Peptides against a protein of PDB entry 6GMG. Designs and how they scored, part 220

Target 1, 331 residues: chain A of PDB entry 6GMG
Amino acid sequence: DSDDRVTPPAEPLDRMPDPYRPSYGRAETVVNNYIRKWQQVYSHRDGRKQQMTEEQREWLSYGCVGVTWVNSGQYPTNRLAFASFDEDRFKNELKNGRPRSGETRAEFEGRVAKESFDEEKGFQRAREVASVMNRALENAHDESAYLDNLKKELANGNDALRNEDARSPFYSALRNTPSFKERNGGNHDPSRMKAVIYSKHFWSGQDRSSSADKRKYGDPDAFRPAPGTGLVDMSRDRNIPRSPTSPGEGFVNFDYGWFGAQTEADADKTVWTHGNHYHAPNGSLGAMHVYESKFRNWSEGYSDFDRGAYVITFIPKSWNTAPDKVKQGWP

## One batch from the design tools (peptide; made by RFdiffusion4, then SolubleMPNN)

Design b2_p17_4_s3 (from b2_p17_4, 11 letters changed)
Fold by OpenDDE base, seed 3:
Structure b2_p17_4_s3 (fold): chain B 331 residues (1-331), chain A 17 residues (1-17)
Amino acid sequence: as target 1 above (331 residues)
Amino acid sequence: MVLQTYSVERLQKLYGK
């Protein structure tokens, strides 16, 4: 299916972007123009603007995941993921709620589960944890110091994450980040790294051994966050889309949104960057477009997805792919 | 590596988002 994927051509380093277009409350542009913006705004390494490399352009061409890929420096592993689920709401609605007219029981349960997730609280949890991590990174010059700082921070806040295993995604995330080990990246110095956030929307009903109803309408028990920590086990996410509920119906496999390290306290004002599909200018899908959406637009999601996770990873502080302030669109 | 195989624009058309 990737046969018609094309790597966008290089853009001159000094070429300024064309204006973005409004699209359903978002700022939207073609991928080539995003490259221009990226080079002007996000490309800086050690304060120097750089042309997006062929490798980076190839990553970007993968679609929404490509946006996260090029900005994080690695293909998303999604191991350190957070969400918020209201168990009481879920139980109460199942008990006292009613299926809509024409809605099957399985469809009802799947919908209730989906609606029991709180995207904003999930995002806030990720931001909270990222802040803790950043404090732990600040003056740590080796991994041991970082981990000690992290444990101390968690203890002070009585955070359940303090009980996680040393090999858990939470504690191993930094050491497993390629850019942390790179000479021009972290160079094994935690204080040269910072935590960043992206989000993934995906389908819960991915277990091929489960019932068809779960694959069609969602698995109410899948991909729930652990109580206390908010951690989501993403190991069973295989990028399998929702199963069709009618002939000819098809669903998107996933959606990724890049947040980075914005400091805007109001979640509603944060900007999320994502793509519509892989770049296929000569194919049926057409050219890839990049969207910059506010949280409201991002978090709404689509019927293709019933789960949203907010994932933490790390990038070198010398990169400008995750600035404190992100401006929507151009100019 | 996995591609995003469907269009968000399609979703916008279908769901009005």
Scores: peptide ipSAE 0.234, ipTM 0.830, DockQ to the pose 0.466
Fold by OpenDDE base, seed 1:
Structure b2_p17_4_s3 (fold): chain B 331 residues (1-331), chain A 17 residues (1-17)
Amino acid sequence: as target 1 above (331 residues)
Amino acid sequence: MVLQTYSVERLQKLYGK
């Protein structure tokens, strides 16, 4: 029940976090303690620590999406999303593979499709594009200059994104970022912004007009990246969870993980921050917990989801919510 | 705005996942 969501109380700016709890390769803490860490490490605006505002605490209380929300400054729109899909593997496995014992044809096809995605390659593509965008932002003082730089960078790399329409989420992402237009943000100056990355796990079988099998076992054709660009059309993602396959079964609607702008070249060493559920300290779900996971733990996902996307958005360079180095846990 | 309605851990406890 969403009615029992509570906004975490304010934490004093000078309060240090309690130690995080290690949990199977992750670092875990209660949401209030994450707020303490956030204020010490990520809250800086123009180099000055800030107390997390009531609005930000309210955003955070929404769960995993709240972690991305508070750090990106806006609710995720997920429009600029990337993934990697091995079409040859998919076709070959469908042709030459067979269902497991007790596995239906639909279940088999859904599983094969899920396994044909490569999370690491998807993440790498997003990082590649973010780097191109950051170079385009660097010396651009208006949107026109940014777009010109971007097209030039893409042409130099012979990137298929250069052929995208001007109205594409790829080219419109910056202008559609609220913090870009804010006086204390980008102030309409691209050079004051930087690209950041988060990830979303979700279910492919969301089309209510499709077969029940697709809703239960996945839609093999849904949310595939476009060849060349790696762009995923996220317009049909409506946060609908997987349909139950047995009585009483239920699934989580989505999972969000915040990466930001870490410079660690080894994907396996990158840290992803996410939450378990909305904050309900007096409800059945209990207090929200925040996790800092390595890529292995994040990319593994759950049976609740058969798709992963890596999304690019922008934040002001004056924010410290996306530092070059993220340390797992506390201290 | 959409909430994360359940944790995976919670669902595992409830449904034996």
Scores: peptide ipSAE 0.210, ipTM 0.778, DockQ to the pose 0.431
Fold by OpenDDE base, seed 2:
Structure b2_p17_4_s3 (fold): chain B 331 residues (1-331), chain A 17 residues (1-17)
Amino acid sequence: as target 1 above (331 residues)
Amino acid sequence: MVLQTYSVERLQKLYGK
């Protein structure tokens, strides 16, 4: 299966990327060329560009998750995830709606649940929280100061997150970030860190003890955000793909999109970076391709997924993997 | 555009989740 995964070779530090190819409103390139762009644009540590290390290239080779991995500095844990769900819409459609011709009840309920999620509002919530966190980080030189600042910010905004337990992913996310503890990273100084965002698309019907219908058509009750906070419990996400509905059908396990810390206020103009599959240039899948998509293209997702979450993590401010502006494609 | 399936088992084995 993934045994044919190959780590892309090193690219010279000064090699400029070839032009990206437009594809359905996205900018597309092969992974090797993305490495070139990454080195020119995103690799900077303390203002100096760096060659992507072998370790980073290995991470990247894992596909869409690899893009988030190399830019965030760690394999995604997805603990601090946000989404938006319209409960009223869901209830109303279930009550008053009807299955389409040939659609089973389970299929209908799964579809209605999927359609009741709002990707844009989920993204907005994550950005709101990230902004609060960044304000809390700004003048905090230890974790205690950060937490105090965070609580004050939440209180001022009357945000329900203020009621979260101290052990909640919301409050523990920073201290659980490896780069926060690294000497050349945060060095245990919150003011050296910033909040960043990525997104994950995945399947709701992952419970093996549930009905086959839920695994095929979705679990309407799974991975809903908590009211008020927007937090999604991701503990039951085991990267299990959608079950086939017909012989020979197969689905992708997940999709990750990297946003970082773009300051573009218009969500539709934000750029999301993701990959299509793991790098297998000599295998059936072929070389990995990297896509830079606008939010509209990203948020549309695929039939493989019925959930989207927007996740907050942290990176050192000295990294340039999450710049204020991201330019789509090359040049 | 169609995404390709990852080795879920491998990722889980190596990284837990």
Scores: peptide ipSAE 0.124, ipTM 0.682, DockQ to the pose 0.133
Fold by OpenDDE base, seed 4:
Structure b2_p17_4_s3 (fold): chain B 331 residues (1-331), chain A 17 residues (1-17)
Amino acid sequence: as target 1 above (331 residues)
Amino acid sequence: MVLQTYSVERLQKLYGK
């Protein structure tokens, strides 16, 4: 019941966080304490610390998506998404592999498809593209200049993204970013913006017109990246969870993880920030908790999800929600 | 806006509540 969602109260600007606690290799804290950390570390605008606004606290209270929301400045649209899928592995395993004992054919195919995705390569592709975009942004003072730079960069790298339509999410992402147009944000100046990354885990079997088996065990053909570009068509993602495979079973609809713009070259050392559920301190669900996980913990995912996408969006360089280095936990 | 859908038991399992 979403009606029991509560907006966390304001935290004094100078209040320091309590120590985070370890949780399965992650750093964990309650949402109120994350707000304290956020104000100390991530809240800066033009170098000035800011109190998290009521609006931002409301966004945050939405759970895992709220963490990405408050740090990116907008509710995730997931339009510019990347993944990596090994088609040869998939075909080979289907041909030469065999269902496990007690595993149905549909379960087998769904599992093989899931295992054919490479989270690390998907993440790397997103980082590669973000880097190209950042180079295109750095000396561009209008959108036209940005697009020209972007096309040149892609041509130099012989990147298949150069063939995308002008209306594609790839080319339209910047102009569709609210903070780009804000006076205190980008102010329509691309050089004031930077590309950032977040990730979404979700279920492939969302087509209600498909078989029950696909809804229960995954749709092997759904949400695959396009060859060459790595782009995933997310238009059919409607936040529908996995269907129960047994009576009483239930699954979570999605998970979001915030990466930002960390410069750590080793993927395994990058930190991903996410939440467990919406904030309901007076309800059965309880208070929202925020987790800071290393990539291994994040990318592992859960059985609730068989797809992972890495999404690019933009924030003003003046924001500190996506610093070069992210420290896990507190202190 | 869309919230996370859940079961209490599942969330406890996933996040150690």
Scores: peptide ipSAE 0.193, ipTM 0.777, DockQ to the pose 0.783

Design b2_p17_4_s4 (from b2_p17_4, 12 letters changed)
Fold by OpenDDE base, seed 1:
Structure b2_p17_4_s4 (fold): chain B 331 residues (1-331), chain A 17 residues (1-17)
Amino acid sequence: as target 1 above (331 residues)
Amino acid sequence: MVLQTYSPERLKRLFGK
């Protein structure tokens, strides 16, 4: 259904962006103008501005995932994901709460499960882990040194992640990052890499062997974080959208938001960059738009999704796609 | 890779298209 997708044209490197427009607390612009901003702010390699390549423009054109794709340098794999779930709240609400008027039992349970996730705590956990990883990367010049540093950091903090298997996404994430191995990237030197964060929204009720109710209203038991670590098993996420609950209803399969490596301590002040849909200027969807949203706007999500995960990956320090400070909009 | 899927109903609801 994306046959009408078009790769945005190249923008001159010296072209400044037009002003973004405000839209319900977020800054919005057309994809072409985001490319202009990206070239001025995020394109730097070793401190030098770069024109967004045709390949990067093609990645970007895919919509919400495209923003994360172009800034992380790879299509999201979502293997190293974190969340926070309040088990006590969930159990208590199921026991003592009641369905709303007209709400089915399955709908009630799905809603209670969704509401038992804490987006801010999930995000904070990912930031905490990213910080540990960055300390482990700092002076490590081979993977073995990185892994040793990581284990020491985790032990020092008494973090349950220290007990993860060596083959887990947590320990294998760096070696599985293409840019780590690239000559102009990490060049196999961990100290040239840094941890970055993006977020994915998706639907819990993806198991086709489960009840129709779970597919319509959510699976309360699916995609919960492991106690202690906060790790979410994403292996069952197959990008299946929520099932319709009424005739003519349809849902989107996922949404992605790019955070990077902002140092803003207040989660509510962090900026999340995402796209609406693939770029189809001559099609029914129209041109792709890029949004820069505050955490509140991003974490609110949509009814299409009942799960949010905060994912860690890595980029070379020489890239400026994840600066310490992100400014919303333009100028 | 997997592409983001859209429905006309969702797009109308969220983006006014």
Scores: peptide ipSAE 0.276, ipTM 0.880, DockQ to the pose 0.656
Fold by OpenDDE base, seed 4:
Structure b2_p17_4_s4 (fold): chain B 331 residues (1-331), chain A 17 residues (1-17)
Amino acid sequence: as target 1 above (331 residues)
Amino acid sequence: MVLQTYSPERLKRLFGK
């Protein structure tokens, strides 16, 4: 019950974190201890540590989405999302593959579609685009200059994103970022902002007008990236979970992981920060835990989800919620 | 704003590691 959610108490600014617990290749800690780490490592504004505010603690308390929320400064809109889908693999496997023993045709098609997404390539596409955006931001002191720079960069790389509509989330993402307009944020100066990345896991079979099989086993045609751009139309993502396949079965509607702006070139060495559930220390779910996972642990996902998207948003360069290097765990 | 839907048993299995 969401009514059991509690906002974690404030932590003293100078309180050091307790050691994280290793767990299956991840580093794990309770949310209160993550707040301590956050204040020591990620809280900096203009180089000065900040205590996590009550508002930020409240955002964080919402669980997996809360980690992305507190670090990005806004609730995820997921409008600028990227993925990679191997159409040839999908068609070939459907044609030449067979359902497993006990697997229905719909289940087979859903599984094949899920397996045709390449998480690493999707992540790399988002990183590529973020890099282009960062170059466009670097010396742009108004939105017009940013957009001109962006178009030039895309043209130089012969990137299909250059053909997107001016109203596309791709071109409107910066102006629609609240921190861009804030005096202590971007102050309407693109050169004060940088692109950052987070990831969302979700279910493809969300169309209530579709077959029950698609809702149970996935919609093979849903949430595919557009050819050339890699953009995923997220407009139909309504945070609807997978439908139960057996009595009493229930699925989670989404998971979020925070990457930020790490410069580690090897995807497998990147660190993703995420939460398990909303903070309910006195409820059945218990206290919220925060995980710092390697890419392999994050991208593995769960059976609850058959889609992954890598989303670009923006934060002020003065924030330290997206440092170049993220260290897993504590110390 | 949408909250994460949950089943306590499911959450424990997925995130209890």
Scores: peptide ipSAE 0.294, ipTM 0.883, DockQ to the pose 0.775; fails the geometry check
Fold by OpenDDE base, seed 3:
Structure b2_p17_4_s4 (fold): chain B 331 residues (1-331), chain A 17 residues (1-17)
Amino acid sequence: as target 1 above (331 residues)
Amino acid sequence: MVLQTYSPERLKRLFGK
């Protein structure tokens, strides 16, 4: 599927980006120009601007996941994921709502389930947890200290995450982060790391043993967050797209958006960076474009997806791929 | 590493804007 993928060429370190173009409330640019911006704004290691390496450019070229990949430093594992689901809304709408004209019962239930997720609350939960983790990281010089701090923070807040198993993604996420172990990264020092957030959109109806209706219209019971913690079990996410509802219809399997560690308190003002498809300048898809969207634009998603998860991972503080403030577009 | 699966036509509709 990616046979015509091309790695974007290197950009001179000091080359400034061309202006981004507005597109439906987003800022849009071609991937090569994003590389230029990235080098100026996000490339810094230990305060020094860096040219995007060939490896990083290759990662970026993979499209919607590429932005998250290059900025997080690893291919997304999606293990530590959060969402918010309004069970009362779901039950009430199923009971009192009615299918739209021409809408099947399965389609109705799938839609109601999708609409019962609150993207903003899910995002806020992830930010809350990331903040707790960052506090736990700040003065911890080994993993044991980090875990102790984390448990203490959770206990103080009476957070249900305190009851998670030691092997859960919540507690194991740091130790499983490659950059944490790297000499030029965390060097096994939690205080050198910070929590960051990205988002994944995907399809709920991925169970091949389930009904065709669930694969077509969504599985209302799949990928719900656990009560209290907000954790989503992502183990069943196999990157399987929505099944066609009509002949010739096809869907995309996922979308990724990079948030990082922005400190903007207003969710609506946060910027999400994402790509459209893998870079194929000489192919039918064309050149990859990178979008910088506000939360409203990102969280809206597409009909291809009925789930949104907000995932926490870690990067070294020495990296500038997740700054406190992200400016949309250029200049 | 898992690759994105897609319909080219669908991708253009969704992300070509």
Scores: peptide ipSAE 0.293, ipTM 0.886, DockQ to the pose 0.723
Fold by OpenDDE base, seed 2:
Structure b2_p17_4_s4 (fold): chain B 331 residues (1-331), chain A 17 residues (1-17)
Amino acid sequence: as target 1 above (331 residues)
Amino acid sequence: MVLQTYSPERLKRLFGK
């Protein structure tokens, strides 16, 4: 099926986007038109507008992950992920709640677990951590200085992340970012980098050794954030979709949404950019579409997914793929 | 690299709104 994927053609650098169309509170456009917008708004390197390269267009063509890929500069590794889970709510609902009519116990538990995640708090935690990281990056000209700054910031805030191992994704994320090492990127200078955020939606019931019910209805114990830090162990995320509950049913394995580094304090006003599927203009799926959604629309997700994580990575400050303000749609 | 796996029918239902 992936054989139908096509790399979108190059768009002239001076080509302005066509107007986006509204769709259920989101702004929508075809991928070719998004490339036009991207070139006008997000393509700048060192203040200079750039044409999206063939490589970048190829990355973009992969669909939802492609939007995050082209803007972050790397395929998502999802190692530094945050979420918020209300343990008290979960326990209380399990104890005092009842399955709906026709709902199995496993289905009930999976649903209760899903509902016990707070997407807004998870997002806020990621933003908080990104802010701390950005402060640590600001005056650090080598990795050692960055790490020292980071530890100091965490200590000042009495943040549980200060207790993380030096090899944890939290402390190793910068050094593991390819653009940090690139001459035209960070050039090993932390002060040239900034923290950015994207989100991944996925299925909790991915353990093949678990019960079929967990694979169908979710694993209530999987992918919970650690208390205090909010860190989610993503090592068991193998991009396995939800198991069918009926013959012929199929689910999508993941969805990605790009936030970047918006400074809008109101979460509800933040814009999340994502794609529907890989670009297949001559195939059954058709052309890829790109959506710019408000947080409410993004965080709602789909029944295909029962987990949402907010992931931190880094990009060079010279890139404009993560501006302070993102305008929904065009114009 | 992990590709998004999807049923075309499901994708249309989710994203073709």
Scores: peptide ipSAE 0.297, ipTM 0.894, DockQ to the pose 0.822; fails the geometry check

